Peptides against a protein of PDB entry 3OGK. Designs and how they scored, part 81

Target 1, 307 residues: chain A of PDB entry 3OGK
Amino acid sequence: ATPDRLSRRFPNLRSLKLKGKPRAAMFNLIPENWGGYVTPWVTEISNNLRQLKSVHFRRMIVSDLDLDRLAKARADDLETLKLDKCSGFTTDGLLSIVTHCRKIKTLLMEESSFSEKDGKWLHELAQHNTSLEVLNFYMTEFAKISPKDLETIARNCRSLVSVKVGDFEILELVGFFKAAANLEEFCGGSLNEDIGMPEKYMNLVFPRKLCRLGLSYMGPNEMPILFPFAAQIRKLDLLYALLETEDHCTLIQKCPNLEVLETRNVIGDRGLEVLAQYCKQLKRLRIERGADEQGMEDEEGLVSQRG

## One batch from the design tools (peptide; aimed at target 1 L239)

Design b1_p30_6_s4 (made by RFdiffusion4, then SolubleMPNN; from b1_p30_6, 16 letters changed)
Fold by OpenDDE base, seed 3:
Structure b1_p30_6_s4 (fold): chain B 307 residues (1-307), chain A 30 residues (1-30)
Amino acid sequence: as target 1 above (307 residues)
Amino acid sequence: MEEERRREEEEKRRREELERKYEEALAAHY
């Protein structure tokens, strides 16, 4: 499908998801010369898709100019922007989005590659947004953003339920966790083991509703911080956890309500047995292979059940 | 074609970087 065909067929489109690599089933709908740029789509959104509230770009090239055009065209009508595994933009593009789209509810740039100029985008978001529900820059590298801005966002956005971040020191997020009273999901951060202070993280207070969690670099020494609310945990992201097989077993046994587990092959057969024994509500299991096995392309095998 | 290839290379590099950071953290922990 071309942008112009989309707008002509669906002038009242509210949600658009574009993928840079089409699934085989969509091959006939995408021109062979599709370069993965969002530019023609942003142009079409700006001109003809005036009811569009949600935009999801996956594996596409997005420029700052594209983001600026989108921001100005949709302004406070834009509720969701997802830049999923996108590239080509800088934090200036993000600044434009948060400056013009002050009622944005979902902002995602998970696994996107960008140039970081400054932390102004997060500061602007903190100063002016009260609508944010989901903030996700998981698996990104922001070095110039402030944890204080996250705290401000948590304080001002009462509907904030999901936050995924990069490598913030978890202790710098104490204020954020205290402010984020309705937070249900948190992923990211950085747990930094200190041999001289083994209880460094034991006094962390998590939001009371937290049930989806992934703490980066959580080792067996830090794992006990989850135990007080482990029975409440429904989703665990252990992709970046520093847990061995036995540590997985220990944690899984404490999470009887676990519905989603994302982990590495280190879970092993033993961990899978424990998972089957204790997690009767499990709906989804994702096991990533370590670097030694990453030579095989992760075919996201969507088992299409042909019904 | 060239730009898509570049994007794929950037995605690959990002994955490799994330994995490298994890491996470094793992090596430092154990």
Scores: peptide ipSAE 0.479, ipTM 0.898, DockQ to the pose 0.031
OpenDDE base, seeds 1, 2, 4, 5: peptide ipSAE 0.463, 0.464, 0.459, 0.470; ipTM 0.893, 0.894, 0.891, 0.895; seed 5 fails the geometry check

Design b1_p30_7 (made by RFdiffusion4)
Pose (drawn by RFdiffusion4):
Structure b1_p30_7 (pose): chain A 307 residues (1-307), chain P 30 residues (1-30)
Amino acid sequence: as target 1 above (307 residues)
Amino acid sequence: EEEEEEEEEEEEEEEEEERKEATRKFLEER
């Protein structure tokens, strides 16, 4: 339908969610220029959806111009912006929205592709934003943003509940973790072990409410930092973990309250057996495919009728 | 016999290392 039709039928929308490209685009089957331009919708938002407080674009093309218009038109009213698997914008667009939308409660860019010219957008949030509840750049290449800015955000945003990040060194986020007192969910970061520091981590202060998490590149040697509070973990994202079938069993075994598990097929039939009696409350399971070129990651990394 | 057992263990370790590298590479490209 045309944007005109939407605003005529529902002039007082508070929340809007638009999907563009077919689902196939998540698997590199759809041309990049196929469509899903968000622009006519932003123009319609400017003129006729004057009550909109939340926008979620999914698999759509979003330009800097379109986000500059959205930020100016909705300003302090934009409580939530979700750029979900979108493309076509840069850090200029991010900066525009974080400077004009001073009360953003939730900002999300998971799996989006954009050009990164600088890190001022995150710094701008750190300097002025107090209201941020959920910040999410989970699956994203950011090389110019400072972990210090993220820590500062945690110090200023009392209501920060959920943060998902890129390839920050976990050690650089120690300050962030101490400051994020209310943090219930963390995903991302980078666990980089060096033989030089056998106990490079073991001294992580995780927020005492963290119960939904996934540490990227977590190996068997760093896995134990979860054991002190594994009884509390309700969601686990081992999708980007570097741990073998045996290690999965050991960790899954310690999470009796786990309700959501996402993982690669390395979990193996053996891991599913463990999951079968320790985690009776499990509600959602997603076994993604792993490295399927040189053996199934190990000789148990195949799930079957047994699992 | 002992030399053959040691060579077989070295070959298994090399295959494990290649598998670990392939997994890491897969995750980076993903």

Design b1_p30_7_s1 (made by RFdiffusion4, then SolubleMPNN; from b1_p30_7, 14 letters changed)
Fold by OpenDDE base, seed 1:
Structure b1_p30_7_s1 (fold): chain B 307 residues (1-307), chain A 30 residues (1-30)
Amino acid sequence: as target 1 above (307 residues)
Amino acid sequence: MEEEEERRREEEERRREERRKAMREFLKKS
């Protein structure tokens, strides 16, 4: 289907999700001529999809001009923008979105590739938004944004429930965690081991409702910070944790209400056994084979081909 | 478009690899 055909058929469309590489079932619905660019779709949104409040681009090429057009066309009617594994834009495009779409509830740039010009987009969001529920720039590298702006967002957005970030030092987020009283999900950050200060993170106070968690670079020394609320954890993202098989076992045993686990092959057969024993509510398990494990294929801690 | 898509994939892979560096270092020391 072309953008034009979509708008003619569904002029009152409220939610749109586009994928740059459609699955086989959608292959005939997206002409190859549109490629991976969102431009023709943004044009159609601007002209004909005036009820659209949710936009999800996955693996698309998105320019700053596209974002600017979308922002101005939908303004405060835009509630959701997901730039999922997209590329081609800069933080200027993000600035346009947050400037014009002041009632945005979900803003996602997870795994997107972009040029960082400045941190103004997050500052603008902090200064004007009170509606934000989900903020996700997981697996991105922002060097020019301020953790203070994230704290401001948490103070002003009382419905903020999910925040995923890049490599913020976790200690810089203390104010954020204190302000984010309703936060249920947090992923990312950076736990940086300090041999001279082994208890560097032991006094971290997490939001009381936190139940979905993925702390980047969490090792066995930092893992105990989760123990006080491990029983309320429902989702763990351990893809970027620095945990061995036995560390996985230790943590999993403390999470009887775990529903979703994402981890690497390092969990091993032993970890899977422990998971089966202690996590009776588990619904989803994702195991990735990381490059870090390629040299360890013969280690006992890896999942066997038979398992 | 093909070049831009390739660049995107390369950058995504680079970031993933950088984030996994710490894991590799950890596993080598264990």
Scores: peptide ipSAE 0.028, ipTM 0.612, DockQ to the pose 0.057
OpenDDE base, seeds 2, 3, 4, 5: peptide ipSAE 0.023, 0.027, 0.026, 0.050; ipTM 0.598, 0.660, 0.528, 0.687; seeds 2, 5 fail the geometry check

Design b1_p30_7_s2 (made by RFdiffusion4, then SolubleMPNN; from b1_p30_7, 14 letters changed)
Fold by OpenDDE base, seed 4:
Parts: structure tokens; sequence; C-alpha cells
Structure b1_p30_7_s2 (fold): chain B 307 residues (1-307), chain A 30 residues (1-30)
């Protein structure tokens, strides 16, 4: 569909999700004229989609000018912006969004590629937003943002329920976790093992409602920090955990209410057996192959089908 | 356009792979 056809057909559209070109295998399903640029769509949003409150761009090229136009056109009516695996923008574009869209509830830029100029966008969000429910910049590389701004967001945004971040040192997020009283989901961060300080993370206090979790680089020494609330965990992301098969078994046994697990093949058959035994509420399992196994084409993955 | 999309895909894959490799390297060092 063209932007102009969309607005003519649906002038009262409240939510728009655009997907860029999927993987090469789907090339034949995308009209040749389906541009990866959001510009034509942002123009149409700005001019004709006056009730639009939710925008989701997936795998699209988004410029700072596009973000600025969108921000000014929708202002406080914009409740959701998702830049899912997008590229072409800088932190100036993000700054425009948070400056003009002060009532934004969901801001996502997960797996997006951008040029980082400064941390002002997060600071501006911290200073002026009280509506934020979901903040997600998981799998991004921000080096200039402050954990203190994240703490301020948690303090000011009482409806904040989901936060996914890059590689912040988890200890820098202590203030954030204390402030984020209603947080249900956290993903990202960085756990850095210190042989000289084995208890470095043992005193971490997580939000009481936390039930969806994915800590990056969590090893077996850090894993015990989850045990006090493991029974309330419903979703666990172990894709970037440093856990062996036995560690998986140990953790899974403590999570009887687990509904969603994302992990690597390191879970093994044993981990799957333990999962089946202890996690009777499991709804979704994602197992990702490690980098090393991509080369072994022929080894029959001994998934012992216990019939 | 295709070149920018391909570049973005490569960067996305490289970031995922770097994080996986980092996780795997830590496991190998134990």
Amino acid sequence: as target 1 above (307 residues)
Amino acid sequence: EEEEEERRRREEEERRERRRRAAEEFLRRR
C-alpha cells in the first residue's frame, strides 16, 4: 500500500506498523516500490493521519528529519514510537521525539543502528516525562547516556513497567531498581565478574514485581541473585547469560512459574528434561544455536526424543 | 537503499555475533 492510499482509506488510523524489506527470501512478496525509507510515511502521518498515536517502524531507514517531523506533527498525541531494527538516525532525532512528545508511553529502539552524539535525549526524557511505561533500547550501544537519568525516569514515571537497556553495569542501576517500584520487566545490563569481590552483586535489590528478566553476562556466581524471586519469574532471557547446562538446570528448577524461556543450545537435552519437569506453565521456548555450531552441519543434534 | 539496508543487516548481525562471542569466550576462559 502507498502512504496516500492508507490515509485516504483510514483517515482515523490510530496505530501504524510498517515493516521494511524482510530477509532476501521474501523479496518476491514485497512490491519493488516498497521503499525502506519512512519519509513518505512520515509525510503522510504529518499531513493526514491526525489521530495516529502509535507508530512502529521495523527494519526501516529513519532520518533525524523524519523523527523531527513526526515529533512535531504528533507532539503529545504520540503515545508509542518503536524504532525496531531501524537505522539512519542519530541521538538528535531521539532528542526531538522526547522533547516534543512529552506524553510518550512507549519508546523502543531495540536493535537499531544510530550515531550517538550525546546523552541529551535520555536526560530530556528524565526531566519532562511522567507517562513512560516502556523504555527499550536493548541490543543498542549507548555510551553517553547516564544511569542517573534512568533512575530519574523510574522516580517520575510511576507506570514504568518494562525497561530494556544496553550494557550498563548493573551496580550503576541500583538507584534505578530502588525507584522503579512497578517494574515488571528488565533486560540487559552487564554483570562483570570480579574474582576479588564474589559478593559484588549479592546485595542487589530488584523491584518486587519483577517477573520478566534477562541479565546479560550473568554467570553461575551471579545467578543466585535471582533465587529470592525465582518463583515469580515468568519470562527468562538467557541468550546472553554465561550459564552452562547444569546452571540452566539449577535456575530452571527454581522457576516453576516460567512461561517463556529464551536460551541457547547449551541448555541441552538435560536442561530440556528439567524444564519439562519443573516448568509446567511453559508457553514458549526459544533455543538459539551458538556461533560454534553453525559450522557443524552434519552432527545429528541428539535431541533424544524420549517418546 | 539496498546498500544501506545491507549495511544495517551486517551491523545487526555483527553486534549479535559480538555479544554471543563475548558470552562464549567467557565460558571458554573458565
Scores: peptide ipSAE 0.262, ipTM 0.824, DockQ to the pose 0.087
OpenDDE base, seeds 1, 2, 3, 5: peptide ipSAE 0.269, 0.048, 0.246, 0.218; ipTM 0.834, 0.651, 0.825, 0.814; seed 1 fails the geometry check

Design b1_p30_7_s3 (made by RFdiffusion4, then SolubleMPNN; from b1_p30_7, 13 letters changed)
Fold by OpenDDE base, seed 1:
Structure b1_p30_7_s3 (fold): chain B 307 residues (1-307), chain A 30 residues (1-30)
Amino acid sequence: as target 1 above (307 residues)
Amino acid sequence: EEEERREEEERRRREREERRRARERFLRER
């Protein structure tokens, strides 16, 4: 579809989702043709799609100018922006979005590649937004943002239910978790093992409604922090956990209400058997081959074609 | 103050990157 054809047919469009080419195809093929850049779509949104409140770009090239134009054109009418696996922007573009779209409810930049200039975008969001429900910058490399701004967001945004972050030290998020009283989903962070302080995370207080969880780099020593509320867990993201097959079995047995599991092949056939035995409400299972397992084709910890 | 804050943020960034790389190596070596 072309932007002009879309606006002519659907001038009252409220939600737009655009998918670019897969990343593998984007590396070598500068799309000479219109399909990879959001610019023509942002122009059309600005001119003709006056009711658009939800935008989802997946695997597209997005410039700061595109974000600035979108922000100014939609302002407080923009409720959802998803930059899913996008590239070409900087944190200045994000700053424009949060400055102009003060009633944004969903902001996603999961797996996006960008140039980080500063942490001002998150600070601005923290200072002015009270509407945020979903914040997702999972699998991103923000180094200049402050965990204090996340805490401020949690304090000010009473409807905040889902937060996915990059490599924040989990201990820096203690204030955030205390403030995020309605949080149901958390993914990301960084659990850093300390041989001298094996219990440094045991006193973490999670939000009472937390039921969807994915702690990055969670090992067997940190896993017990989930046990007090494991029975309420409905979704686990273990893709970036440091759990072996036996650790998976231990955790799964404690999660009888698990509906969604995302993990690596390290779960093994044994982990799948335990999952089938204890997780009778399971609706979705995703198993990925980890980079760790590419060399272990011959060892017992692989999910066989029988599983 | 602003320069010290930048230096501390850069130090924290480097430490996070080193820890991430160490864990990625650890995941690849296991």
Scores: peptide ipSAE 0.032, ipTM 0.656, DockQ to the pose 0.027
OpenDDE base, seeds 2, 3, 4, 5: peptide ipSAE 0.038, 0.026, 0.030, 0.030; ipTM 0.603, 0.656, 0.622, 0.602; seeds 2, 4 fail the geometry check

Design b1_p30_7_s4 (made by RFdiffusion4, then SolubleMPNN; from b1_p30_7, 14 letters changed)
Fold by OpenDDE base, seed 2:
Structure b1_p30_7_s4 (fold): chain B 307 residues (1-307), chain A 30 residues (1-30)
Amino acid sequence: as target 1 above (307 residues)
Amino acid sequence: MEEEERRREEERRRRREERREAARAFLEKS
């Protein structure tokens, strides 16, 4: 459907999700001719969708002007913005969003491609937001943002429950973890092996409620940092962990309450056997092929084992 | 101070790139 048809049919729309690719998604209301630009939709949101609180763009082209228009049109009514695998914007667009939408609860830019001008957007968010529940810039390349701003966000946003970040050194996030008292989910960061200090991460204190976790570049030497709370882990993202089959088996045995596992084919048949033996509450299993095979099919093979 | 901070940022960036390359190499071999 065209934006105009959507607004006429649903003037009280509260949540909008647009997918640019693949075109075959049943609810792709985007005309083929719009090339995946959000601009026409942002115009429609600004003019006619006055109750819209949640916006999710997936694989769309989003400009700074689009973000600025959206920010000004929805202001404090915007609760959720997800830029999922989007492109075309800079950190200026993000700055506009956090400047004008001071009550935003969910901000996601996972796997988005953007030009980074500065870290002001995260600083502005830290200075003015107290409503944030979910912050996700997983699989992004921010180099100019400060872990101190993330700590400030954790201190000020008491409802912050999920944070996914890029390649922050985990030791730089110690202050963040101490401040994030209600954090349930953390993904990302960077564990950097130091041959001279093999135990440099052993003193990390994670939030007490943490139960969904994915530490990037976690190897077998760092894996023991999870053992003190492994029994409370419900979700593991091991996609970017540096674990072999035996390491997977070791960790899985420590996680009897695991409900969701995301990993690579390195888990092998042995890892799957161990998973079946020890993780009786498992609901979802995602096995991705290694980086060389990622070029092929998004087989959303949700193997729901309907037993 | 700005030059030292810039050097530290460049060194951090370099270390991150090296770690990403190492991780990629590991992921390609596994």
Scores: peptide ipSAE 0.064, ipTM 0.695, DockQ to the pose 0.058
OpenDDE base, seeds 1, 3, 4, 5: peptide ipSAE 0.038, 0.109, 0.058, 0.037; ipTM 0.635, 0.753, 0.696, 0.631; seeds 1, 3, 5 fail the geometry check

Design b1_p30_8 (made by RFdiffusion4)
Pose (drawn by RFdiffusion4):
Structure b1_p30_8 (pose): chain A 307 residues (1-307), chain P 30 residues (1-30)
Amino acid sequence: as target 1 above (307 residues)
Amino acid sequence: FRPLKEPVLTWERHEDGSVSIEWNPPLPSP
């Protein structure tokens, strides 16, 4: 339907969610220029959806111009913006929204593609934003943003509950973790082991409420940093973990309250067996496909009728 | 990042206690 039709039928919307490209686009089957331009919708928001406080764009083309317009038109009223699997914008658009929308509670860019010119958008949040509850740039290449800015955000945002990040060195986030007292969910970061420091990590202060998490590139040697509070973990995202079938069993075994597990097929039939009796409360399970070129990551990384 | 592929298994338990399972789903059509 046209944006005109939406605003005529529902002039007082508080929350809007629009999807664009077909689901196939998540698998590189849909041309990049196929459609899903968010711009007529932003124009309609400016003129006729004067009550909108939350916008979620999914698989849509979003430009800097259209985010500059959204930020100016909705300003302090924009409590939540989700750029979910979207493309076509840059850090100029991010900066525009974080400077004009001073009360953003939830900001999300998971799996979006954009041009990164600088890191001022994150710094702008660190300097002025107090209200942030959820910040999410989980699956994203950011090379110009400072972990110091993220720590500062944690120090200023008492209601910060959930943060998902890119390839930050976990060690650089020590300050962030101490400051994020209310943090319930963390995903991302980078666990980079060097033989030089056999115990490079072991001294991580995780927030004492963290129960939904996924540490990227986590290997068997760093896996134990989770054991002190594994009884508390309700959601686990081993999708980007570097741990073998045997290691999965050992960790899954220690999470009796796990309700959500996302992982690669390295979990193996053996891992599913472990999951079968230790985690009776499991509600959602997603086994993605792993590195399927040179053996199934190991000789147990197949799931079958047995699992 | 690796490219996204269909899952080997998707499993969900619903509130009414029912279970839904998708095993080796094909790729969606363009």

Design b1_p30_8_s1 (made by RFdiffusion4, then SolubleMPNN; from b1_p30_8, 13 letters changed)
Fold by OpenDDE base, seed 3:
Structure b1_p30_8_s1 (fold): chain B 307 residues (1-307), chain A 30 residues (1-30)
Amino acid sequence: as target 1 above (307 residues)
Amino acid sequence: RPPRKPPVLIYERLPDGSVRVEVDPPLPAP
């Protein structure tokens, strides 16, 4: 569909999701057309989609100008913006969004590629937003944002239930976890093993309602921090965990209420057997093949066609 | 450490027992 056709057919549209071409095509083959760029859509939103409150761009090219136009056009009516695997913008575009859309509830830029100029966007969000429910910049690289701003967001946004972040040191998020009293989902961070401090993370206090979790770089030494609340875990993201097959088995056995598991091929057939045995509430299983599998000679760490 | 990159191949088993396969290449590292 074209933007103009959409607006004519659905002038009162409240939610729009656009899917671009696959990433491989986006980087190498996408001609300058409305199928790859959000610009024509943003123009149409600004002119004709005046009730739009939710925008989801997936695998699209998004410029700072596009974000600025969208922000100004929708202002406090914009409740959801998802830049899902998008590219072409900078943190200036994000700043425009949070400056003008002060009642935004969902802000996602998961797996997006962007240029980071500063951390002002997160600071502005922290200073003015009280509506945020979902913040997701999982699998992104922010080096200039402050964990203190994340803590401020948690304190001010009482409905904050899901936060996914990049490579923050988990210990820097202690204040955030304390403030985020209603948090149900957390993904990302960085667990950094210290041989000299084996109990570095043992005193971490997670939000009481936390039930969806994915800690990046969690190894078998850090995994025990989950055991006190493993029975309440409903979703695990182990895509970036440093767990071997046996570690998966150990953790899965402690999560009898697990509904969703996302992991890599390292779970193996053995892990799948354990999963079937202990996780009777499982609704969704996602197994991903990472780039690291080329080196896994361990037959046990492979999901076969038999499983 | 496993790369913090999106996987190339995703298998998803749905509640109805069906399997979804998605191919998604990783983003280039900055």
Scores: peptide ipSAE 0.030, ipTM 0.604, DockQ to the pose 0.202
OpenDDE base, seeds 1, 2, 4, 5: peptide ipSAE 0.033, 0.028, 0.029, 0.023; ipTM 0.624, 0.593, 0.599, 0.536; seeds 1, 4 fail the geometry check

Design b1_p30_8_s2 (made by RFdiffusion4, then SolubleMPNN; from b1_p30_8, 13 letters changed)
Fold by OpenDDE base, seed 3:
Parts: sequence; C-alpha cells; structure tokens
Structure b1_p30_8_s2 (fold): chain B 307 residues (1-307), chain A 30 residues (1-30)
Amino acid sequence: as target 1 above (307 residues)
Amino acid sequence: FPERKPPVLEWERLPDGSVEVRVDPPLPAP
C-alpha cells in the first residue's frame, strides 16, 4: 500500500503498523523514497492522519528528522510509538519524541540500532511523563542513560506495567523495583556473577505483581532469586539466560502457571518433557537457535524432532 | 546482544483452542 492510498481509505486511522523488508534486503534493494523508509509515511501521517495515536514501525529506516516530524505532528495525541528493529536514528530523535509527546504510554525501541549521543531522552521522559505504561528498549545498548531516571519514571508513572531494558546492572535497579509498585513485566538488566559475593542478588526485592520476567545473564547461581515467586510467573524470557538443560528443568518445575516461554534450544528434549509435565497452562513456546559459537556439543541441549 | 535467530520451534494456542505450530528443523549438524 502507498501512504496516500492508506490515508484516503482510512482518514480516521488511529493505529498504524508498518513492516519493512528484512534488514539484509533493505540496504541493497530499497529506494530511498520507498517501502523501507518511514519518511513518506511520516509525511502522510503529518498531513492527513490527524487521529493517529499509535505507530509501529518494524524493520524500517527511521531518521531523526522523521521522528521530529512525527513528534511535532502528533504531539500529546501520540500514545504509542514502537520502533521495532528499526535503524537510522539517534537519541536526538528519541529526545524529540519524549519532548513533544508528553502523554506517550508506550515507547518501544526493542532491537533497534541507533547512535547514542546522550541520555537526555530518558531524563526528559522521567521529568515530564506520568502516563507511561510500557517502556521497552530490550536488546539495545545504552551507556549514557541513568538508572535513576528509570526510578523516577517508575515513581511518576503509576500505570507502568512493563519495562524492558538493556544491560543495566540489576543492583542499580533496586530503586526502580521499589518504585515500580505496579510492574508486571521486566526483561533485561544484567546479572553479573561475583565469586566473592555469591549472595549479592539474594536480597533483591522484585515488584509484588511481577509475573513476566526475563533476566539477562541469569545463571544457575542467580536463578534461586526467582523461587519465592516462581508460582506466579506466567511468562519467562530465557533467551539471554545462562541456563543449561538441567537448570531449565529446575526452573520450569517451579513455574506451574507458566503461559509463555521463550528460550533457546538448550532446553532440549528433556526440558520440553518437563515443560509438558509441569506447565499445563502453557499457551506459547518459542525456541530459538542458540548462538553457533557456543557449540554446546552436549547432545542433551538439542531440540530433536523426537518431541 | 546476539541477534535473534529464527525459532527452531514455535507454537501458540489460539483462542479457539487450536494450536499453531511452526517448526524450522535444525539444520542437521554436518
């Protein structure tokens, strides 16, 4: 569909989701003014889609200028922006969004590739937003944002229910977790094993409503921190967990109310058997291929066609 | 973060109780 055809057909469109071509195809085959770039769509949104409150770009090229135009065009009417696996922007574009769209409820840039100039966008969001429900920059790399701004967001945004972050040290998020009283979902962070302090995470207090969880780099030594509330876990993201097959089995057995599991092939057939035995409410399973480099030669960690 | 790869196995229970299964069989180890 062309932007102009969309606006003519749906002048009162409130939600737009655009899927670009796969990244590999985007660099070589997409003309600047076509399909993979959001620019023509942002132009159309700005001119003709005046009721649009939700925008989801998936695998699109998005510039700071595009974000700035979108931000100014929709302002406080923009409730949702998802930059899902997008590229081409910097944190200046994000700053424009949060500056102009002060009532944004969902901000996602999961797996997006961007240039980080500073942490001002998160600070601005923390200082002015009270509407945020979902913040997701999972599988991104930020070095210049402050965990204190996350804490401020949690304190100010009482409807905050889902937060997914990059590689924040989990201990730096203690204040965030204390403030995020209504948080139901958390993914990301970084658990860093310390041989000298094996119990450094044991006193970590999670939000009471937490039921969807994915802690990055969680190993078998850290896994016990979940056991006190494992029965309330409904979704696990173990994609970046450092759990072996047996660890998966141990954790799964403690999560009888699990509805969604995302993990790697390390779960193995054994883990799948345990999952089937203990997780009768399971609605969704996603098993990704592990990184080829960790040749876990152990035959046990392969999902065979036997299941 | 390692780039997310296509799933080897994905299934979802639909609202009607049916299950949609997507299998991308692992390439046989050479």
Scores: peptide ipSAE 0.151, ipTM 0.762, DockQ to the pose 0.415
OpenDDE base, seeds 1, 2, 4, 5: peptide ipSAE 0.137, 0.102, 0.138, 0.038; ipTM 0.756, 0.744, 0.758, 0.546; seed 5 fails the geometry check

Design b1_p30_8_s3 (made by RFdiffusion4, then SolubleMPNN; from b1_p30_8, 15 letters changed)
Fold by OpenDDE base, seed 1:
Structure b1_p30_8_s3 (fold): chain B 307 residues (1-307), chain A 30 residues (1-30)
Amino acid sequence: as target 1 above (307 residues)
Amino acid sequence: RPERRPPVLIWERKEDGSEELVVDPPLPAP
């Protein structure tokens, strides 16, 4: 469908989800192929979709100008923006969104590729937003944002329930976790093993309602930090965990209320058997190919038709 | 971080109790 046809057909549209071409195809996007760019859609949103409160761009090219136009056009009416696997923007575009859309509830840029100029967007969000429920920049590369701004967001946004971040050192997020009293979901961070300090992370205090999590680089030495609340875990993201098959089995056995598991094929058939045995409430399973497994001939780390 | 790769397997139990399995690529035979 073309943007103009959509607005004419659905003048009262409240939610728009655009799916672009797969990333592999984005490199072959002829600049003339507007199907990969949000620009014509943003123009249509700005002019004709005055009730739109939720925008989801998936695998689209999004410029700072597009974000600025969208931000100004929707302002405080924009409740949800998802830049899902998008590219072409910078942190200036994000700054425009958070500056103009002060009542945004969901801001997602998961797996998006962008140029980082500064951390001002997160600071602005921290200073002015009290409405956030979901913040997600999982699998992104931010080096200029401050954990203190994340803590401020947690303090100011009482409805904040889900936060997914990049590679923050998890110890820098202690203040955030303390402030985020209603947080139910956390993904990301970075666990860095220190041979000299084996208990480096044992004193981490998670939000009491935390039931969905995925800690990046969590190995078997760090995994015990989950054990005190493993029975309340409903969702696990182990895609970036450093767990072997046996570690998966150990953790899964401690999570009888697990509903969603995302992991790599290292779980193996054995892990799947354990999952079936212990996780009777399981509703969704996602298994991805691990980077490391192309070299591991170990039969135990492969998912077969038996699992 | 390991880059996200296409899923090998996605299993879902829907609210109606139906199950869906997507396998890409096909799992090796036992």
Scores: peptide ipSAE 0.313, ipTM 0.801, DockQ to the pose 0.377
OpenDDE base, seeds 2, 3, 4, 5: peptide ipSAE 0.283, 0.273, 0.292, 0.294; ipTM 0.774, 0.760, 0.775, 0.774; seed 5 fails the geometry check

